# Peptides against a protein of PDB entry 2L9B, part 23

Target 1, 91 residues: chain A of PDB entry 2L9B
Amino acid sequence: ANFLSQKFPELPSGIDVNINMTTPAMMISSELAKKPKEVQLKFLQKFQEWTRAHPEDAVSLLELCPQLSFVTAELLLTNGICKVDDLIPLA
Target 2, 91 residues: chain A of PDB entry 2L9B as posed
Amino acid sequence: ANFLSQKFPELPSGIDVNINMTTPAMMISSELAKKPKEVQLKFLQKFQEWTRAHPEDAASLLELCPQLSFVTAELLLTNGICKVDDLIPLA

## One batch from the design tools (peptide; aimed at target 1 K42 V59 V71 A73)

Design b1_p23_1_s1 (made by RFdiffusion4, then SolubleMPNN; from b1_p23_1, 9 letters changed)
Fold by OpenDDE base, seed 4:
Structure b1_p23_1_s1 (fold): chain B 91 residues (1-91), chain A 23 residues (1-23)
Amino acid sequence: as target 1 above (91 residues)
Amino acid sequence: SEADFRAFQQKVLELLDKVPEFP
């Protein structure tokens, strides 16, 4: 089971993720979903700002905290920044 | 696979750049 397959069944294939990644992602996404769209957007904007300032650290952060990638992906989708097809893994 | 996951992570960071910036 993975976060995206659970929340977005329209995604044809998902990435296998253990409970240590899935549960935190679900919790964070759930809490953020309760907030106004402006708050969600602000979260994305702050994350964007930080990743631009620290691109190498951003990669490392996602490696260390893989659940964050799913949180971010869901926010991008639900706020109309991207489409599900944009997030299908390559290779 | 791990490679797919890394690709996904990179795509997330790429798409994050599409978020409108602060005024």
Scores: peptide ipSAE 0.617, ipTM 0.912, DockQ to the pose 0.447
OpenDDE base, seeds 1, 2, 3, 5: peptide ipSAE 0.604, 0.608, 0.607, 0.605; ipTM 0.916, 0.916, 0.916, 0.916

Design b1_p23_1_s2 (made by RFdiffusion4, then SolubleMPNN; from b1_p23_1, 6 letters changed)
Fold by OpenDDE base, seed 3:
Formats: structure tokens, C-alpha cells, sequence
Structure b1_p23_1_s2 (fold): chain B 91 residues (1-91), chain A 23 residues (1-23)
């Protein structure tokens, strides 16, 4: 089971992720989950601002650090920013 | 697959724009 399947059982297993991506993501998410909600939201906002300013670099960052995409996804879900269906690829 | 993961990453970046301003 991947990171998303473990945290969100309603999410289908549609993304193939190896252990080298999953485990670090879980570790990072666990640490962030220990922080106050305001800290989590601030993290998301800072990341948002940076991606807006550096859209091409943002893509590269996620490619270099695929763990970060799962961390971000969990934070988006747990803070009510998006729904599970928003992260499910169509087709 | 690699393509599915790439689509997931792109979606994360898109949804990140929905983060509201911090109070």
C-alpha cells in the first residue's frame, strides 16, 4: 500500500509509488502533523507563493523530490483545501 | 505508472493554488 492508500482508504490505488518515495513522505507528513494547523497552513501558503513565482522550478522540484508531492497532497486534504476526488486522475 | 505520477504531481501544483490567504 502506498502513502495515500494508508492515510486515505477511500482513495483508489491508481498511482504507482515505490518505497523510496512513500516512506520519506510519511515521515515528513508525520512531523508536519505534529505542528499547529496555522503552521501547516503557513507552510502551504509559502509553498504556494514560491510555486507562483517559479512555476518551472516547481515542476522540477517535485520531480527531484517526489516525496514532497505526497506531503503536499496530504496537507491539502487534511486542511480541507481540496477533496480526494480532486487528486484522482481521470482516465 | 510514470505518466500517472506526473499527472498527480501536476494536479498537486494546481490544487496548491486553492490555499487561501493566511489570516
Amino acid sequence: as target 1 above (91 residues)
Amino acid sequence: SAEEFARFQQKVLELLDKVPPFP
Scores: peptide ipSAE 0.620, ipTM 0.916, DockQ to the pose 0.444
OpenDDE base, seeds 1, 2, 4, 5: peptide ipSAE 0.611, 0.613, 0.620, 0.613; ipTM 0.918, 0.918, 0.916, 0.917

Design b1_p23_1_s3 (made by RFdiffusion4, then SolubleMPNN; from b1_p23_1, 8 letters changed)
Fold by OpenDDE base, seed 2:
Structure b1_p23_1_s3 (fold): chain B 91 residues (1-91), chain A 23 residues (1-23)
Amino acid sequence: as target 1 above (91 residues)
Amino acid sequence: SEEEFRRFQQKVLELLDKVPKYP
């Protein structure tokens, strides 16, 4: 079981990730969850701005640090910006 | 799978555009 599947059981299984991705994501998400929603939103907004300005680098960053994709997904879900169905790879 | 994970990452970046923007 990966971090996202534990947090969101409605998320379909199928993404095999090792402990080196899930554990760091869990820790990062835990720390961010302790911050005010305004801080979480600001983080997402800054990340949004950066990815828009550097779309190619954004892809490379997620490939280099796959944990970040789980952190971002967690924030998107918990802040109601998207739903689990939006994150299904089969979509 | 690797392909599914790649698509997941792509969706994350795509959905990031839904974050509301404030001045």
Scores: peptide ipSAE 0.617, ipTM 0.910, DockQ to the pose 0.430
OpenDDE base, seeds 1, 3, 4, 5: peptide ipSAE 0.610, 0.612, 0.606, 0.608; ipTM 0.910, 0.910, 0.911, 0.912

Design b1_p23_1_s4 (made by RFdiffusion4, then SolubleMPNN; from b1_p23_1, 6 letters changed)
Fold by OpenDDE base, seed 4:
Structure b1_p23_1_s4 (fold): chain B 91 residues (1-91), chain A 23 residues (1-23)
Amino acid sequence: as target 1 above (91 residues)
Amino acid sequence: SKEEFEAFKQKVLELLDKVPKFP
């Protein structure tokens, strides 16, 4: 089972994510999960601030480093910012 | 699919904006 299937069991089939994305994402998420929730929230806040200041770069970053999308999704879920259903891709 | 993945990334950015500004 890959990262998506484990963290997003309600996601439909069709998302092809190779080891180059899943493994790094899992590792990063694991390290962040070891930090207090306050630290995790602060990380999200800093990332939020940066994306607001650099919206075009944020899109480009996720295109260049798609692993970060999974890391961010995991943090959003574990910190109660969203639900799994919120992350189900639109067809 | 690629299209679904792109939608996922976009949704992540949208939801990131829901993070409280202050702790």
Scores: peptide ipSAE 0.586, ipTM 0.906, DockQ to the pose 0.457
OpenDDE base, seeds 1, 2, 3, 5: peptide ipSAE 0.583, 0.586, 0.583, 0.582; ipTM 0.906, 0.906, 0.906, 0.906

Design b1_p23_2 (made by RFdiffusion4)
Pose (drawn by RFdiffusion4):
Structure b1_p23_2 (pose): chain A 91 residues (1-91), chain P 23 residues (1-23)
Amino acid sequence: as target 2 above (91 residues)
Amino acid sequence: PLLSLDPHKLVELLQSLDIPPPP
């Protein structure tokens, strides 16, 4: 993964989830949604600028690392910026 | 939900969104 070793070498793997009692998706929501609204909006705007300045980088990262792909989507959902039906055009 | 999103579409959508400022 030369693209990552060059640009994104310190990508987090994610937390370990016991999916015998908790689903990843539910944890994903409670994870981002338990955070104050300012955080999701801060992340998304800052990230929006970063992705506009670096469309290839940002898209390719989302291509390989799904946590961010759905992290972004869940943050869009919790703020009401986008809905699930708005994400299926992306899917 | 967990969806397999197209990264280029997601980036384009994100760049074009009118995201409200954080409070």

Design b1_p23_3 (made by RFdiffusion4)
Pose (drawn by RFdiffusion4):
Structure b1_p23_3 (pose): chain A 91 residues (1-91), chain P 23 residues (1-23)
Amino acid sequence: as target 2 above (91 residues)
Amino acid sequence: SLNPFKLLELLHTKLDESGLKAE
């Protein structure tokens, strides 16, 4: 993964989830949604600028690392920026 | 799975259209 070792070498793997009692998706929501609204908006706007400045980088990262793809989607959902039906066009 | 380029397009348009701003 030269693209990552060059640009994104310190990508987090994610937390370990016991999916025998908690689903990853539910944790994903409670994870981002338990945060104050300012955080999701701060992340998304800062990230929006970063991805505009670096469309190839940002898209390719989302291509390989799904946590961010859905992290972004869930943050869009919790703020009402986008809905699930708006994400299926992305899917 | 989500198309990353489409995801960024959606993020860049809908986030601005939402009018929602961080502090």

Design b1_p23_3_s1 (made by RFdiffusion4, then SolubleMPNN; from b1_p23_3, 6 letters changed)
Fold by OpenDDE base, seed 4:
Structure b1_p23_3_s1 (fold): chain B 91 residues (1-91), chain A 23 residues (1-23)
Amino acid sequence: as target 1 above (91 residues)
Amino acid sequence: KLDPEKLLELLETKLEESGLKAS
């Protein structure tokens, strides 16, 4: 399996993100992934807005909590917002 | 790990294109 298939084995239904959660952000994102898609979409919208207002902090957050990147990617895929091909260059 | 800057760019562009952001 390729990298994305390995990291997202249960797509599009979701994956177990409860692996080595050591930060509050990761714990939050793990619970978010279990919420209805409407809640997940709202998170993405707010995350996008926050990124626009705080681009440097957004990058810092994902560097500090790389697991959040995978959660965000999963949300984009499972909600049909992006394709697997969109994520391959990110790996 | 995924490239943070590229991921955030993807979030920005694809969410906007989908139109779901306004929902």
Scores: peptide ipSAE 0.619, ipTM 0.892, DockQ to the pose 0.649
OpenDDE base, seeds 1, 2, 3, 5: peptide ipSAE 0.606, 0.603, 0.603, 0.604; ipTM 0.900, 0.899, 0.899, 0.899

Design b1_p23_3_s2 (made by RFdiffusion4, then SolubleMPNN; from b1_p23_3, 6 letters changed)
Fold by OpenDDE base, seed 5:
Structure b1_p23_3_s2 (fold): chain B 91 residues (1-91), chain A 23 residues (1-23)
Amino acid sequence: as target 1 above (91 residues)
Amino acid sequence: RLDPRKLLELLETKLEESGLKAS
């Protein structure tokens, strides 16, 4: 058992993707971008709430799955929630 | 990689500041 299995037992099996972090991020972002804005926003809200409740687990998740960082950043940008300048210090 | 802690801080603050809510 690993962190993801323990914290997210109901995650789907998923499929193998490119092993680098950039390509998976782009794939996930493109799929989320196809969803209604309400779905994208709800995703961010739930992620925000979970992060507040479990801050260290959230850090661990992003360290284990760095592609999610880029997905989150992309959602923030495309929905006008943050600016590119907000992300520069993070790079 | 993006700094996880800084990104999560950004998420927590900017989403709230935007006032956007999903029902």
Scores: peptide ipSAE 0.619, ipTM 0.904, DockQ to the pose 0.811
OpenDDE base, seeds 1, 2, 3, 4: peptide ipSAE 0.617, 0.615, 0.617, 0.617; ipTM 0.902, 0.902, 0.903, 0.902

Design b1_p23_3_s3 (made by RFdiffusion4, then SolubleMPNN; from b1_p23_3, 7 letters changed; failed a check: too like the target's own chain)
Amino acid sequence: KLDPRKLLELLEKKLKESGLKAS

Design b1_p23_3_s4 (made by RFdiffusion4, then SolubleMPNN; from b1_p23_3, 8 letters changed)
Fold by OpenDDE base, seed 4:
Structure b1_p23_3_s4 (fold): chain B 91 residues (1-91), chain A 23 residues (1-23)
Amino acid sequence: as target 1 above (91 residues)
Amino acid sequence: KLDPKKLLELLTEKLEKSGLKAS
């Protein structure tokens, strides 16, 4: 519970984007968190496929846009794909 | 912030294991 409130202040509707860190990718991910579950799941599937094909670029993207990591983590949690315990070691 | 490589590993592992598919 403390982990969720600390890392995901606005569950499950989405996570605020720091305006000073805003990129096109961050804008998309922020809006995506407000979309239906089906859209969120499709995003995760496309992101997974892209990661398999371009693993180095995927890491670079998350390093460039760290808030995208939190959006992705939130989507995994709220869709029941992973547990909080799965994310704790990543923090 | 969250470790990128570990998160991507979690994504690929758990999403596949869940069996969930979007139409």
Scores: peptide ipSAE 0.632, ipTM 0.907, DockQ to the pose 0.747
OpenDDE base, seeds 1, 2, 3, 5: peptide ipSAE 0.620, 0.615, 0.618, 0.616; ipTM 0.906, 0.906, 0.907, 0.908

Design b1_p23_4 (made by RFdiffusion4)
Pose (drawn by RFdiffusion4):
Structure b1_p23_4 (pose): chain A 91 residues (1-91), chain P 23 residues (1-23)
Amino acid sequence: as target 2 above (91 residues)
Amino acid sequence: LPPLKIPATVYSDEELETLENMF
């Protein structure tokens, strides 16, 4: 993964989830949604600039690292920026 | 953009902050 070792070498793997009692998706929502609204908006706007400045980098990272792909989508959902039906065009 | 993907796991608060600092 030379692309990552060059540009994104310190990517987090994610937390370990016991999916015998808790689904990852539910944890994903409660994870981002338990945060104050300012955080999702702060992240998305800052990230929006970063991804505009670096469309290849940002898209390729989303290509390989799904946490961020859905992290962005869930934040879009919780703020009402986008809905699930708006994400299927992305899917 | 790449197709939307659902991850097997989720980022922690600290990992999200690390990503934010990287950007």

Design b1_p23_4_s1 (made by RFdiffusion4, then SolubleMPNN; from b1_p23_4, 9 letters changed)
Fold by OpenDDE base, seed 5:
Structure b1_p23_4_s1 (fold): chain B 91 residues (1-91), chain A 23 residues (1-23)
Amino acid sequence: as target 1 above (91 residues)
Amino acid sequence: LPPLKVPSTVLSDEELEKIFELM
């Protein structure tokens, strides 16, 4: 068992993205958009709070699961909280 | 420390399987 499975057992095992038909970014955007705005904002709030409280675990998670970085960025953008220019310094 | 539960509480397991690649 790797670090992710041990530290974050509630994460699903996941599947590979069919890169011949879509991109990870497209898939993430599509799935997130299925959730109401209230739920999307709740995710951002809880993730922010958790990251503040557990910065070392947050770094580990985001390094091993960069999908979550894209999830967060997408939610910030689609909910009008950030603009693309706001994220450029982080890339 | 407790594991991160935010993704599972916000998105279904099926949705998360699509978002997250194989660990």
Scores: peptide ipSAE 0.035, ipTM 0.558, DockQ to the pose 0.089
OpenDDE base, seeds 1, 2, 3, 4: peptide ipSAE 0.025, 0.025, 0.024, 0.025; ipTM 0.531, 0.551, 0.531, 0.531

Design b1_p23_4_s2 (made by RFdiffusion4, then SolubleMPNN; from b1_p23_4, 10 letters changed)
Fold by OpenDDE base, seed 1:
Structure b1_p23_4_s2 (fold): chain B 91 residues (1-91), chain A 23 residues (1-23)
Amino acid sequence: as target 1 above (91 residues)
Amino acid sequence: LPPLRVPSTVLSDEELEKILELM
């Protein structure tokens, strides 16, 4: 099994996007918007704490599951925590 | 840090919820 499957056995694989109908960014934004603000903020908090405790695992996860990088950025922006310019230095 | 990327795949509503629970 690959690293993701072994280290994160319960991590979902995700779904493909029909590029003729939508974009990955649009799909992620839509799915996130379905979650209550409280849940969105809780995710950010837990993810931040987890990455601090497990920095090497966090890097591996984000490299192999790029959805989460986009999710994090989107949540920061849509909840008014960050501006686009705040994220540019991290790109 | 690596560049911000738009992924080619997405998480479904159920899959996203599962990740939230794991963290």
Scores: peptide ipSAE 0.059, ipTM 0.606, DockQ to the pose 0.688
OpenDDE base, seeds 2, 3, 4, 5: peptide ipSAE 0.065, 0.031, 0.025, 0.026; ipTM 0.613, 0.559, 0.566, 0.551; seed 2 fails the geometry check

Design b1_p23_4_s3 (made by RFdiffusion4, then SolubleMPNN; from b1_p23_4, 10 letters changed)
Fold by OpenDDE base, seed 1:
Structure b1_p23_4_s3 (fold): chain B 91 residues (1-91), chain A 23 residues (1-23)
Amino acid sequence: as target 1 above (91 residues)
Amino acid sequence: LPPLQVPSTVLSDEELEKILKLM
C-alpha cells in the first residue's frame, strides 16, 4: 500500500482518467457542477470545519492530494466567494 | 485516525475516485 492509503485508509483508490478526452480541471469542474449550489457550499463549510479540527491531517492530505486544493479553489471562484487575484499570493 | 467524512458525505465514491486520481 502507498503512503496515501496508509494515512487515509477511508479514501477510495483513484481511477484513471483519459487525458485525451478531458483534462483534470475539466473533470473536476464537471463533477462539481453536477452538485447543487447548496451541496457545493456545504462541502466548503464542512471542509473548513474539518481542517480547523484536524490541521495536521489537513496539511498532510493537501500535500498528498493537491487536487483537493484545486477543488476548493474552483468552488470558491465559481460561487463568487473570491476572485482569481485573491489566490495569486497562495500560488 | 478519525474518518475523513467531508468528501464521502458530499461526493460519491466514484466522483471522489475520479478527483483523487487527478494530479
Scores: peptide ipSAE 0.095, ipTM 0.611, DockQ to the pose 0.084
OpenDDE base, seeds 2, 3, 4, 5: peptide ipSAE 0.039, 0.091, 0.057, 0.091; ipTM 0.581, 0.646, 0.628, 0.595; seed 5 fails the geometry check

Design b1_p23_4_s4 (made by RFdiffusion4, then SolubleMPNN; from b1_p23_4, 8 letters changed)
Fold by OpenDDE base, seed 2:
Structure b1_p23_4_s4 (fold): chain B 91 residues (1-91), chain A 23 residues (1-23)
Amino acid sequence: as target 1 above (91 residues)
Amino acid sequence: LPPLKVPSTVLSDEELEKIFEMM
C-alpha cells in the first residue's frame, strides 16, 4: 500500500453509480439526505475542525478518497453555504 | 455540483459515518 493508504487503512470503497439510472450528484444528495440536516451540519463542522487541526492529513484523505471532496461540496451547496460558481474555479 | 470528473463510486451514508467517526 502507498503511504496515503497507510494513513487511512481500509477506507470505504463506495457504492457504484449506475449512470443509466442516476447521476453521482443525485446519489450523493440522496445518501446525504439519509442523515438529518443537523447531522449534515455536524459533519461539516467536524470536517472543518479536523482539517484545521490536521491539514496534512486532510490533504491526504481527500487525495485518497476524492469521493469525500464531492460530498463536502454537496454539503456546502445544499445547505446554502456556497454557490456552484464558488466551486467552479476548483475544476 | 459543478461539472467535475466525479469518481465512479459514491460514499454511502454508513460509509460517510465511518469516515467522520475517524476524525
Scores: peptide ipSAE 0.563, ipTM 0.861, DockQ to the pose 0.474
OpenDDE base, seeds 1, 3, 4, 5: peptide ipSAE 0.549, 0.347, 0.542, 0.542; ipTM 0.858, 0.805, 0.858, 0.843

Design b1_p23_5 (made by RFdiffusion4)
Pose (drawn by RFdiffusion4):
Structure b1_p23_5 (pose): chain A 91 residues (1-91), chain P 23 residues (1-23)
Amino acid sequence: as target 2 above (91 residues)
Amino acid sequence: ETLSVDFEDLKEDLLAVLKDAHE
């Protein structure tokens, strides 16, 4: 993964989830949604600028690392920026 | 902090970059 070792070498793997009692998706929502609204908006706007400035980098990272793909989607959902039906066009 | 976020612009940009990631 030369693309990552060059640009994104310190990518987090994610937390370990016991999916015998808790689903990853539910944790994903409660994870981002338990945060104050300012955080999702701060992340998404800052990230929006970063991804505008670096469309190849940002897209390719989302290509390989799904946590961010859906982290962005869930944050879009919790703020009402985008709905699930708006994400299927992305899917 | 005070944030001014255009939801439609943010939505369009993030949906475009996510779409590109899926292509």

Design b1_p23_5_s1 (made by RFdiffusion4, then SolubleMPNN; from b1_p23_5, 12 letters changed)
Fold by OpenDDE base, seed 5:
Structure b1_p23_5_s1 (fold): chain B 91 residues (1-91), chain A 23 residues (1-23)
Amino acid sequence: as target 1 above (91 residues)
Amino acid sequence: MELEVDKEELKKTLLETLKKAAS
């Protein structure tokens, strides 16, 4: 199993992750974008819970795969969880 | 109807993680 599947086994159904980090992130992003808001929110909740349980691993994941930071930020914005101003310091 | 989610806690947790990763 690759890094993503090892650290975050509850990936969206149908996601096929390979050995690299970028492809899984982009695939997750694209797949989530196709899903209803409820599914996106559920994913964020699972990611949140995993992050709470494994904060260092979550940071490492985002450092290794910055595309996931974009995925997360995008989902936060599009689901009304944060506003653009919240993300400005991160740009 | 929108899923019952604590959006504030989502924001706090995930923005903090994003912040750390961006540092």
Scores: peptide ipSAE 0.650, ipTM 0.898, DockQ to the pose 0.701
OpenDDE base, seeds 1, 2, 3, 4: peptide ipSAE 0.616, 0.623, 0.619, 0.618; ipTM 0.899, 0.900, 0.900, 0.899

Design b1_p23_5_s2 (made by RFdiffusion4, then SolubleMPNN; from b1_p23_5, 12 letters changed)
Fold by OpenDDE base, seed 4:
Structure b1_p23_5_s2 (fold): chain B 91 residues (1-91), chain A 23 residues (1-23)
Amino acid sequence: as target 1 above (91 residues)
Amino acid sequence: MKLEVDKEELAKTLLETLKKAAE
């Protein structure tokens, strides 16, 4: 089984992304932006907790699903958690 | 209850992970 199937067995089978990676990432960010700020912050905290417990898996996940890096960066910016300059080294 | 957030620690943890994934 692949990484996603092993770590997230409840997820459905994956679908190949045949469009620009930024398009689905922007859609995910848009959906999250519709949620209250408290929900967005809770999401980030849960992601942080999982990352602390599984640092190598977190890196692998972001490598496998780079759209999640975009989503995470956008949430950090829009919630005033980081500045644009903090993200420049990542590009 | 209101959600309490340590934004500084969020930034440190997640930016570090983003950096590693981008390398």
Scores: peptide ipSAE 0.629, ipTM 0.893, DockQ to the pose 0.775
OpenDDE base, seeds 1, 2, 3, 5: peptide ipSAE 0.626, 0.622, 0.626, 0.626; ipTM 0.893, 0.893, 0.893, 0.894

Design b1_p23_5_s3 (made by RFdiffusion4, then SolubleMPNN; from b1_p23_5, 12 letters changed)
Fold by OpenDDE base, seed 4:
Structure b1_p23_5_s3 (fold): chain B 91 residues (1-91), chain A 23 residues (1-23)
Amino acid sequence: as target 1 above (91 residues)
Amino acid sequence: MELEVDKEELAKTLLETLKKAAE
């Protein structure tokens, strides 16, 4: 099994993300933006907790799915958790 | 009841991970 299947067994099989990051990342961000701010913050907290417990896996996940880096950055900005200048070194 | 969030710690943790993934 691949990384996603091992770490996220609840994900449906056969799901793939195209090599183009922009379109799918924007769609994910759009869906999350439809949720209440409390839901978005809860998502970030859960991601933070998982990252703290599995730091190497978190990096590997973002390398495998760079779309998630876009989504994470967007959520951080939209919820006033970081500034644009904080993301410049990442580009 | 409102969700209490430490936004500063969220930023630290997630920005660090984003940075490592971008290297």
Scores: peptide ipSAE 0.635, ipTM 0.894, DockQ to the pose 0.766
OpenDDE base, seeds 1, 2, 3, 5: peptide ipSAE 0.620, 0.622, 0.622, 0.633; ipTM 0.896, 0.897, 0.896, 0.895

Design b1_p23_5_s4 (made by RFdiffusion4, then SolubleMPNN; from b1_p23_5, 12 letters changed)
Fold by OpenDDE base, seed 4:
Structure b1_p23_5_s4 (fold): chain B 91 residues (1-91), chain A 23 residues (1-23)
Amino acid sequence: as target 1 above (91 residues)
Amino acid sequence: MELEVDEKELKETLLETLKKAAA
């Protein structure tokens, strides 16, 4: 098992990042983009449910792995769930 | 079967988490 699986055993399946920011985030986003919209939405919903159940762990995860913030933001954008203006305060 | 997702709640919950992580 990798570090993420050990530290966050309830992390949605398929999430894996390394210390490099850009390449892993882009790769994850690319792979998710290949999936149907329903699969992407299901992933977001599972991530949301985990976030609701473990809010502090979710923040810690995103602080530890900012690549996941990138992935999450891109999924929200590409699925029309949020707009670019919604992400400006995060930059 | 069709997946029903509340996109508004997804937006609110996940953006809030992103905001906290970026602070």
Scores: peptide ipSAE 0.651, ipTM 0.899, DockQ to the pose 0.791
OpenDDE base, seeds 1, 2, 3, 5: peptide ipSAE 0.626, 0.628, 0.626, 0.626; ipTM 0.903, 0.903, 0.903, 0.902

Design b1_p23_6 (made by RFdiffusion4)
Pose (drawn by RFdiffusion4):
Structure b1_p23_6 (pose): chain A 91 residues (1-91), chain P 23 residues (1-23)
Amino acid sequence: as target 2 above (91 residues)
Amino acid sequence: SLTVDFEDLKESLLAIMKQAAEK
């Protein structure tokens, strides 16, 4: 993964989830949604600028690392910026 | 406090996510 070793070498793997009692998706929501609204908005706007400045980098990272793809989507959902039906056009 | 244009943010992030899905 030369693209990552060059640009994104310190990508987090994610937390370990016991999916025998908790689903990853539910944890994903409670994870981002338990955070104060400022955080999702701060992340998304800052990230929006970064991805505009670096469309190839940002898109390719989302291509390989799904946590961020859905992290962005869940944050869009929790703030009401985008709905699930708005994400299926992305899917 | 933050001022965020939700429509602009939505269009921008959905566009980049679509580009990622096309890869």

Design b1_p23_6_s1 (made by RFdiffusion4, then SolubleMPNN; from b1_p23_6, 13 letters changed)
Fold by OpenDDE base, seed 5:
Structure b1_p23_6_s1 (fold): chain B 91 residues (1-91), chain A 23 residues (1-23)
Amino acid sequence: as target 1 above (91 residues)
Amino acid sequence: SLSVDKEELRRTLLETLRRAAAL
């Protein structure tokens, strides 16, 4: 995607995954879950800061990559930042 | 050490998620 290449020029190539939302999200979430909680929280904090600075780009990113919404949600849940009830309106 | 405001994280990121889901 042109957007991703421009906004994230140092993004790694990644791997080929199934064309769906759930499986890629689960893969990413599982890898992030292997990191220390401090790393996970720092990741969320950096994402938050970027979102504050570039709110429309953040929305566009999630629109292009809906699986990232699930990744974000999972991180919020597993780190005790939000509850399941907070995510119900997003389904 | 990293100091994180989890409440602020919740508000900010859920707002972004909601906006994306509304499209």
Scores: peptide ipSAE 0.636, ipTM 0.912, DockQ to the pose 0.777
OpenDDE base, seeds 1, 2, 3, 4: peptide ipSAE 0.636, 0.636, 0.635, 0.635; ipTM 0.913, 0.913, 0.912, 0.912; seed 3 fails the geometry check

Design b1_p23_6_s2 (made by RFdiffusion4, then SolubleMPNN; from b1_p23_6, 10 letters changed)
Fold by OpenDDE base, seed 1:
Structure b1_p23_6_s2 (fold): chain B 91 residues (1-91), chain A 23 residues (1-23)
Amino acid sequence: as target 1 above (91 residues)
Amino acid sequence: SLEVDKEKLKAELLETLKRAAEL
């Protein structure tokens, strides 16, 4: 199970990805992208706070719903908080 | 405006993503 191939289909070219993960995540990201930047940042902040308070649940959630890893990455990228190169080492 | 520590946000969320990727 490759992290990038499963959770970040837009990063590696020519790699088979799980459509059941990718499509829903893209839809979520698309909806979030329609919100003001302040709302997107607030979302990330709240998610951060939640993961801090519930680290085990956060990991379990991402295991159960890997689409959320995609969503998180996309928000980080589009808001200039991280770069693609920051995500590659996660594979 | 919303004040966000983007560096800490980046670090913590990437760490969480990394942990999930290791499963």
Scores: peptide ipSAE 0.627, ipTM 0.902, DockQ to the pose 0.749
OpenDDE base, seeds 2, 3, 4, 5: peptide ipSAE 0.616, 0.619, 0.622, 0.617; ipTM 0.905, 0.905, 0.904, 0.905

